# Peptides against a protein of PDB entry 2AUS, part 249

Target 1, 323 residues: chain A of PDB entry 2AUS
Amino acid sequence: ADIKREVIVKDDKAETNPKWGFPPDKRPIELHIQYGVINLDKPPGPTSHEVVAWIKRILNLEKAGHGGTLDPKVSGVLPVALERATRVVQALLPAGKEYVALMHLHGDVPEDKIRAVMKEFEGEIIQRPPLRSAVKRRLRTRKVYYIEILEIDGRDVLFRVGVEAGTYIRSLIHHIGLALGVGAHMAELRRTRSGPFKEDETLVTLHDLVDYYHFWKEDGIEEYIRKAIQPMEKAVEHLPKIWIKDSAVAAVAHGANLTVPGIVKLNAGIKKGDLVAIMTLKDELVALGKAMMSTQEMIERSKGIAVDVEKVFMPRDWYPKLW

## One batch from the design tools (peptide; made by RFdiffusion4, then SolubleMPNN)

Design b2_p28_6_s2 (from b2_p28_6, 14 letters changed)
Fold by OpenDDE base, seed 3:
Structure b2_p28_6_s2 (fold): chain B 323 residues (1-323), chain A 28 residues (1-28)
Amino acid sequence: as target 1 above (323 residues)
Amino acid sequence: SLIDEFRAEIERKREELKELLKRLEEEE
């Protein structure tokens, strides 16, 4: 769910200079690419790393990174952050995921029993990470937000599932199969959502990227490649935001921590320790950081470090130094 | 069938990748 976060205004008189910065909609194409994220439809077969390597080759990029590994056989939504935006993928790691999965049962089970048992897997589940994961094989809890059965055809069950980050759908299907008493395996899997990235008009294939790059480089048509690349700000839409004064932007862009006086508005419900996006009044991403205060503390206090800045994205020269 | 459509979509994406790889090899 796009949790509409309430916006609390701390300074209702704060204005922004239209001459400073580069709002996401006003970036020249080269700058747009430098601060871009592709909502890639990863094909089945290649690793996420191979696909990122192909994107770098296709678009003549030095750097790119993906917003959470898909297994080779898994297709669908793979956010790929480009160049200067590469590290924005850190914002997507903790984001919820949605999948469509095809489960194959190893025996016949009445449909009503399938539906009843699968419903019991909504909520907290205990998982053991697979052997091939970089994660220590400790038992861990994960949230299954929802299971929606799309179709049941004999032993084949197609379902949509929303899960907490790092939930293993293969393990979920294995446990469902055990609960059904017949066993099951994952036949096919597609990721349909990774945080703010979903199957929508922004989803593009590698083939689209090849064509759109050629249209730009050979025909001078920028429109297609511009639409194929989302601004990096898209990758932080799911995070709580703090909007800052123009006078605070350059300091944060130089790696200074955000102090309370720099805050113009902020989302409700920020807790100490949360990953937050520091934004300009033009909705430009300045930095990611760790909240050192709650929303309430940021409102009530006149001074102090509000955000420990972990990663700066904005160039140092987009806003003037006003310190 | 949604299951058949889902399988067909995955297979289409496998073929699209094969075609793309051929194209990229021809452009090198």
Scores: peptide ipSAE 0.559, ipTM 0.924, DockQ to the pose 0.821; fails the geometry check
Fold by OpenDDE base, seed 2:
Structure b2_p28_6_s2 (fold): chain B 323 residues (1-323), chain A 28 residues (1-28)
Amino acid sequence: as target 1 above (323 residues)
Amino acid sequence: SLIDEFRAEIERKREELKELLKRLEEEE
């Protein structure tokens, strides 16, 4: 869900120097790519790793990583973080997912019963990871946020489903089939959302990437490849944010923890232990970290470690060292 | 139907991938 988070201003007089940093919209194309995330429409067939390898070849990249594995047969939204942004996928792994699924029932079931039973699967469900998962096959609870039946045609049921990260749609369909008494299997699956990445104008194919890269390299036209790549900051839109003073940016970029005096503004509802994005006043991602305080504590306290910095993204030289 | 469209779109994407792979092999 697009959680609109309230912004609490702690220092209303804090200004930012326009000469420092590289705001997402002002990065030269090479730098934009270095700090980019592709909202890839993964084709059905290849593994997510194969697709990432192809993107690296197409775009002549040293490294890339994906924002949560799609099974080979599954198509749709696969965020692929590039180069220096590669580790931003950490923010996407715990993000909610949406799918459109085609379920095939192994027997005839009245539509009213299908609708009634599927509605019962909204909320908390118990799942066991599939055998092929690297995850230990322990029973775990997962949230199904919503199920929207799109069409029922005899034994075929097309539905949209929003789920907590690591919910297995194949397992969900299996359990629905059991509850219906006839059994079911997943015929087709497409991921339509991964956190902030969805099916929209930013969704691009591998074909698009090939063409757009050629337009840039051969024809000098950067517009297409620029549009095909989102700034890494897109990958943290769903996270609670803390905006920091220019004077604190370089220290955090060097791996120092964020202290309370560095905070200019922050989202409401941060809890201790939450993953948070540390941002500049220009909405540049500095780092990801673990909140060591609540929002309220960060407002009320004058000192202390607010965020334990786990992963730095910003280069050390974008802001001057002021400590 | 939405089901038919959904299936057709997935199949289209499978064929597009085959075409892409062929193109990439020809460019190597």
Scores: peptide ipSAE 0.560, ipTM 0.925, DockQ to the pose 0.824; fails the geometry check
Fold by OpenDDE base, seed 1:
Structure b2_p28_6_s2 (fold): chain B 323 residues (1-323), chain A 28 residues (1-28)
Amino acid sequence: as target 1 above (323 residues)
Amino acid sequence: SLIDEFRAEIERKREELKELLKRLEEEE
């Protein structure tokens, strides 16, 4: 769900110097790539790691990382963070996912029963991670946010499903099949959403990337490759945000923790322990960190550590040192 | 049907990948 977060302003007089930083929309193409995330349409067949390796080859990159593994046979939304943005994928790990799945039943079941049983799988489910998962193979609870049946054709059931991060759709389908009494398997799966990344005009193929890189390098046309790469700030849209004073940016960019006096505005509903994005007043991502206070504490307190800075993204020289 | 369209789209993406891999091999 696109969580609309209320913005609470602490300092309504705070201004930003337009000469400092590089807002996401004003980055030169080279800098845009260095701080980019591709909303890749992963093809079925290759591993997510193979696809990342191909992107690095195609775009001549030193580093890249993906925002959550898709199985080889699974297609669709794979966020791939580039170069200096590579570690922004940590913001996508806890993000909800959406899939379209084709389930094949191993016996005949009345449509009304299919619909009724699948509705019962909305909510909390118990799963065991598959053998190939890097995750410890312990039983865990995961939330199914919604199941929307798109089509039923005999033993084939096409459905949309929204799930908590690390929910295994193959296991869900297996359990649905057991509950129906006939068994089932996952015939096909496509990921349609990974946090803020979805099937939209920003979704690009590997083929698109080859062509767009060629247009840039051979023809000097930047438009296509620029459009194919999202700013890293896109990868944190789903996180609660804290916007800071220009005078606080350089300190945070050097790895200093954010203190309460540096806060200009913040989202409502931040809890202690939440992953938060520290932003400039120009909506540039400075850092990710752990909230050490709630939103309410950050409003009421005059001092103290608001955010324990875990990962800096902004270069140290984009804003002047003002201390 | 939506099921047929869904299957067809996945198959199109498999073929697009084969074509891409062929292109990448030819550029090596």
Scores: peptide ipSAE 0.555, ipTM 0.923, DockQ to the pose 0.878
Fold by OpenDDE base, seed 5:
Structure b2_p28_6_s2 (fold): chain B 323 residues (1-323), chain A 28 residues (1-28)
Amino acid sequence: as target 1 above (323 residues)
Amino acid sequence: SLIDEFRAEIERKREELKELLKRLEEEE
């Protein structure tokens, strides 16, 4: 998520009309909710689907979706996209994850050996999905970006781990236990990060949501519920971005593909096939799409389809039709 | 220890959920 992406400016004279659109920080509360994402602290016990159902009930919502399943026993960061933003979760599915895990060893192992073996699991690992996963049980490679041992107490090992999306920490712990020769299991797991969402001041509980909704509906205080909900644009912060002219926004909002002339600026390192966020010059999310060109091709070419638009988020009327 | 704190925080969150569910049932 923290990959700093260079911004290449293609049109340095492009301006935006301040009367058009609704920047993420200037949405009325009802509109903010319609285009919101909650950084939920999922409690241990319920499924991610049960928690989403409770949020829909608490906030009187028709639709919501989560940014990647947490198992029932797993707590922590669960992004929940609301209403019109529900489909933004597709941007979070491929995002890296961080966890804090408690591993319990089934035998005594010297601390030096624990540290040495766990360090060997940084990098590429081969995983088999668990039986309960809807994913076909094919062997797959996953990346472990880092393992940080926080504490070792006899047979208990607390560690932080950064992983590629769809890495199973339970399987990782099982393999570590096998490599140690004694076996191991996952005693506890908490997700501390899901792409741009982490344990910070934006993390809220279900209890917070109940209270904040009551403060709004009964007391007329919108501040708390406003702070508890992030703009949907937060959910795409980790994606490569393409910023477009005001004149291109309405067409893209109607589902037209982004063509090269509409581009004002873009991130470096976009490859053909990448998921990209199409943004206004006010950093409003217009759509998600598949890059049909590299960054270099989008700079060098004067015409052609730059992005195949897959999902529009912006309403069609926020920007005028200039076509 | 960090392990004890980690376990305690998970248990706290489990208890908070039970309390919340009772509250939500009383509001129905």
Scores: peptide ipSAE 0.557, ipTM 0.923, DockQ to the pose 0.875

Design b2_p28_6_s3 (from b2_p28_6, 12 letters changed)
Fold by OpenDDE base, seed 1:
Structure b2_p28_6_s3 (fold): chain B 323 residues (1-323), chain A 28 residues (1-28)
Amino acid sequence: as target 1 above (323 residues)
Amino acid sequence: SLIDEFRERIARLREELKELLKRLEEEE
């Protein structure tokens, strides 16, 4: 469940000038692309890097990056951040993932035993990263949030699994197979969620992107390509947010840290050290940063650094300098 | 079955990719 974070208002009289900034829904198409993220349905076969290279070619882009590697054989949700939004992928790396997996058992197992054993894999598991991973091959704990068996057909088990970032489903299936006593392998895997990106109406193929780009460039029809690209703000929906005064936006856009007086409203439950999104009152992403205070400290204190700004996204000229 | 539908969905994506690659090769 997308945990709806409570919003605490510090300044209920704070207004925003409608002439400043570019809200996500009001960006011209070129600007929308510059600050865009594609919810790509990655086909099986290519690497995530090859697919990003194709998107750059198709859309005539200088830069793009993906929100977490899918193996070549794995299909489904691959967020691809474009141009000026490329670095927003850092918000997606720690995000939870969901997959649908087809596990094939190497022997016959009663359905009741399959269900019982798979339920035991909900919670904390110990994994070693595969050899091909850029991650150091140290044993690590990962959380399996849920396992939902969708269908069992003899030795084939289709299931949905929600996991902590960097959980290896292939390793999970191997361990399930060992626990069942017959062994198992991953026959197919599809990612169905990466943080705020899921299988929904925003999911597009490479083929869709080719067609939609041609409709725009050849026919002047922007609607399809606009719909195929999400605003970068989508990529931070799962993060705690801090909304700031118009007078604070330009300073943060110049790389200044957010101070407590600049805060209008904020989500509950921010802890020191959390990755947070700094937003305008028009829900524009200004920057990502590290919380230097809890939500409670940001409410109680009159001064101090609330957020250490790590990455600015907003252009410096969208809001006037008011200091 | 859900398993068959799942396999078919993945198979469609493989075929769409093959078609796309052919198109991209023809445009070069």
Scores: peptide ipSAE 0.582, ipTM 0.933, DockQ to the pose 0.866
Fold by OpenDDE base, seed 3:
Structure b2_p28_6_s3 (fold): chain B 323 residues (1-323), chain A 28 residues (1-28)
Amino acid sequence: as target 1 above (323 residues)
Amino acid sequence: SLIDEFRERIARLREELKELLKRLEEEE
């Protein structure tokens, strides 16, 4: 669920100059691409890196990055951040994931037993990372938020699963198969959600991107390519936000830490150490950073470093220097 | 069947990729 975070207003009189910045909905097409994220339907077969390379070729881009590796055989939601937005994918790494999986059982199991056993895998599970992962093969706990069985057809079980980042669905299926006593393997896997990116009208194929790029370059029709690319701000929707004064934007865009006086409004429930998005009053992403204070401290204090700025996205010239 | 629809959706993506790769080879 998109947890609607409460917004606490610190300065109710703060206004923004409409002449400054480029709100996500008002970016020229070239600028929109420079600060874009594609909700790609990754085909099965290629690596996530190969797909990113193809997108760079198709759209004539210098840089792009993906919002979390999908195995070659896995299809579905792969956020691909473009050009100046490339680093925004870091916000998607800790985000929850949803998959639809087809599990094949190696023996006959009554449907009631399948349902009962799969329900027991909701919650905390112990996993060992696969050999091919860059992650040390230590036992680790992961959260399974939910398992929804979609269909059971004999030995084939289609299910939706919501998981903590870095949960291995192949390992989950293996353990379910062991618990059922017959064994199981992952026949197919599709990612249906990566944080704010899901299977919706924004999901596009590589084929769509080729066609939409040609419509723009050959026919002068930018509408399709514009719709195929989401603003980078989409990639931070799941993060707690801090909205800042126009007078603070240029300093943060130059890499200065956000101080408490610059805050206009903020989400409730920010803890020290949280990754936060620093936003303008026009909902433009300025930077990502680490919260150095809680929400409560940011409200109560008159001074101090609120956010340690880690990654700046906004150009330095979108807002004037007011210092 | 949801299982069949799921398999078909994945199969379409495989086909579209094959077509795309051919198109990209023809444009080189």
Scores: peptide ipSAE 0.581, ipTM 0.932, DockQ to the pose 0.852
Fold by OpenDDE base, seed 2:
Structure b2_p28_6_s3 (fold): chain B 323 residues (1-323), chain A 28 residues (1-28)
Amino acid sequence: as target 1 above (323 residues)
Amino acid sequence: SLIDEFRERIARLREELKELLKRLEEEE
């Protein structure tokens, strides 16, 4: 669920200068690309790295990064952050994922039993990472947020599953198969959501990107490529936000920590240690950082470091230096 | 069925990729 976070206003008189910065909707096309994220429909077959390399080639980019590896055989939602936005993928790695999976059972099981057993896999599950994973093969708990059976046809079970980041659907299916007593394997897998990125009108193919880039470069039509690329701010939509004064933006853009006096408004429910997005009053991403205070502390205190700035995205010159 | 539609969707993406790879090879 897109948890709409409450917004608490600390300074209701704070204004923003319309001449400063580049709001996500007002970036020239070149700048939009430099601070963009593609909601890519990754085809099955290639690695996520190969697909990123192709996007870099297609769009003539120096840098790009993906918002969480999809296995070669897995299709669907792969956020690809571009150029200056490349490191925004840090916000997407811990984000929840949704998949549609086709499970094939190795024996006949009554539908009622399939439904009953699959429901038992909602909640906390113990997984062991696959052998080929860069992750140490330690047993770990992961959350399955929901399982929705879409269709059962004999031994084929199509289901939607929402999971914590780093949950292995193949392992889940294997365990379901064991619990059913007949065994099972993953026949097909598609990722349908990665944090704020989902299957919607923003989902584009590699073909779309080729065509849209040509329309821009050869025909001068920027509309398609503009629509195909989301602003980097989309990649932090799921994070708790802190909005800062114009006078604080340049300092944070230079890598200074955010202090309490710079805060105009913030989301409720920030805890110390949370990853937060520092935003301008125009909803521009300035930086990602670690909350050093709770929301309540940020409201009650008049001074101190509110956010330890970890990654700056905004250029240093978008806002004037006022410190 | 939803299963068939799901399989077909994935199959289309595989074919589209093959076509794209051919196009990219021809532009080289």
Scores: peptide ipSAE 0.581, ipTM 0.933, DockQ to the pose 0.872
Fold by OpenDDE base, seed 5:
Structure b2_p28_6_s3 (fold): chain B 323 residues (1-323), chain A 28 residues (1-28)
Amino acid sequence: as target 1 above (323 residues)
Amino acid sequence: SLIDEFRERIARLREELKELLKRLEEEE
């Protein structure tokens, strides 16, 4: 996720009007909330839907959505997109995830053997979804990007694991236990990353949100609630981006597909069919869409549909109609 | 140990949630 994508510039003379739009850093607090995402530290116990309902109550919101279900017993990083940003969660569902897991072994195993066997689970694994999942119980491959053992204490193994979306850590631990010959179960699980959201200074609890909202509404102090909410643009940092001319923004905001002449700069490595973020020159999210061309085709062609726009986020009036 | 710290962190989140739920019930 942290790979800086190369930026290819098509129009190095393109300028943006500073009077148009609302850059992420210049949104009034009410507008910041309307286009916000909370990096929530989900407590263990409640469902992801219950905590979203509580956030809506605490912050007096009409709409919110989460960036990928955490099981009730699982704690940690749950992105919660607010109000007008709610649909940005679609960018987070397919994103890679990191967890810290505590595995308990059902027998004694030498540390060297634990380390050796767990290393073999890096790469492609075959999983069957749990019975309680809405996903058809077909065998499927998933990628384990890395396993990092943090501590081994007898039969307890604490490890960090990076995985493809929809990898079941409980199933992984079960298979590791089988490979070790003693069996194992998941004692605790915490999500430490969901795409661009991780355990950092932006991670907040439900208790923090209650206090920060109170400071704003009763004491007039907006600083805490402002810091507790990330701009919706954070939720698309992991996507390939296409930056467009000011003259193209209003058309895309009205639901028009992005055509090649509207492109100022773009990330390298876009493939046809990729989910892409359409950005202004001020790094405002205009829309999400499906790439209809590769990066190379978008550079070489003078015309055609570059992006099929699937979801608009920007209001229609932030930029003038220039067509 | 990192294991103990990890367990303690999860335990704190459970207690904070219990306190929050009590507060939310008192405000209804």
Scores: peptide ipSAE 0.582, ipTM 0.932, DockQ to the pose 0.875

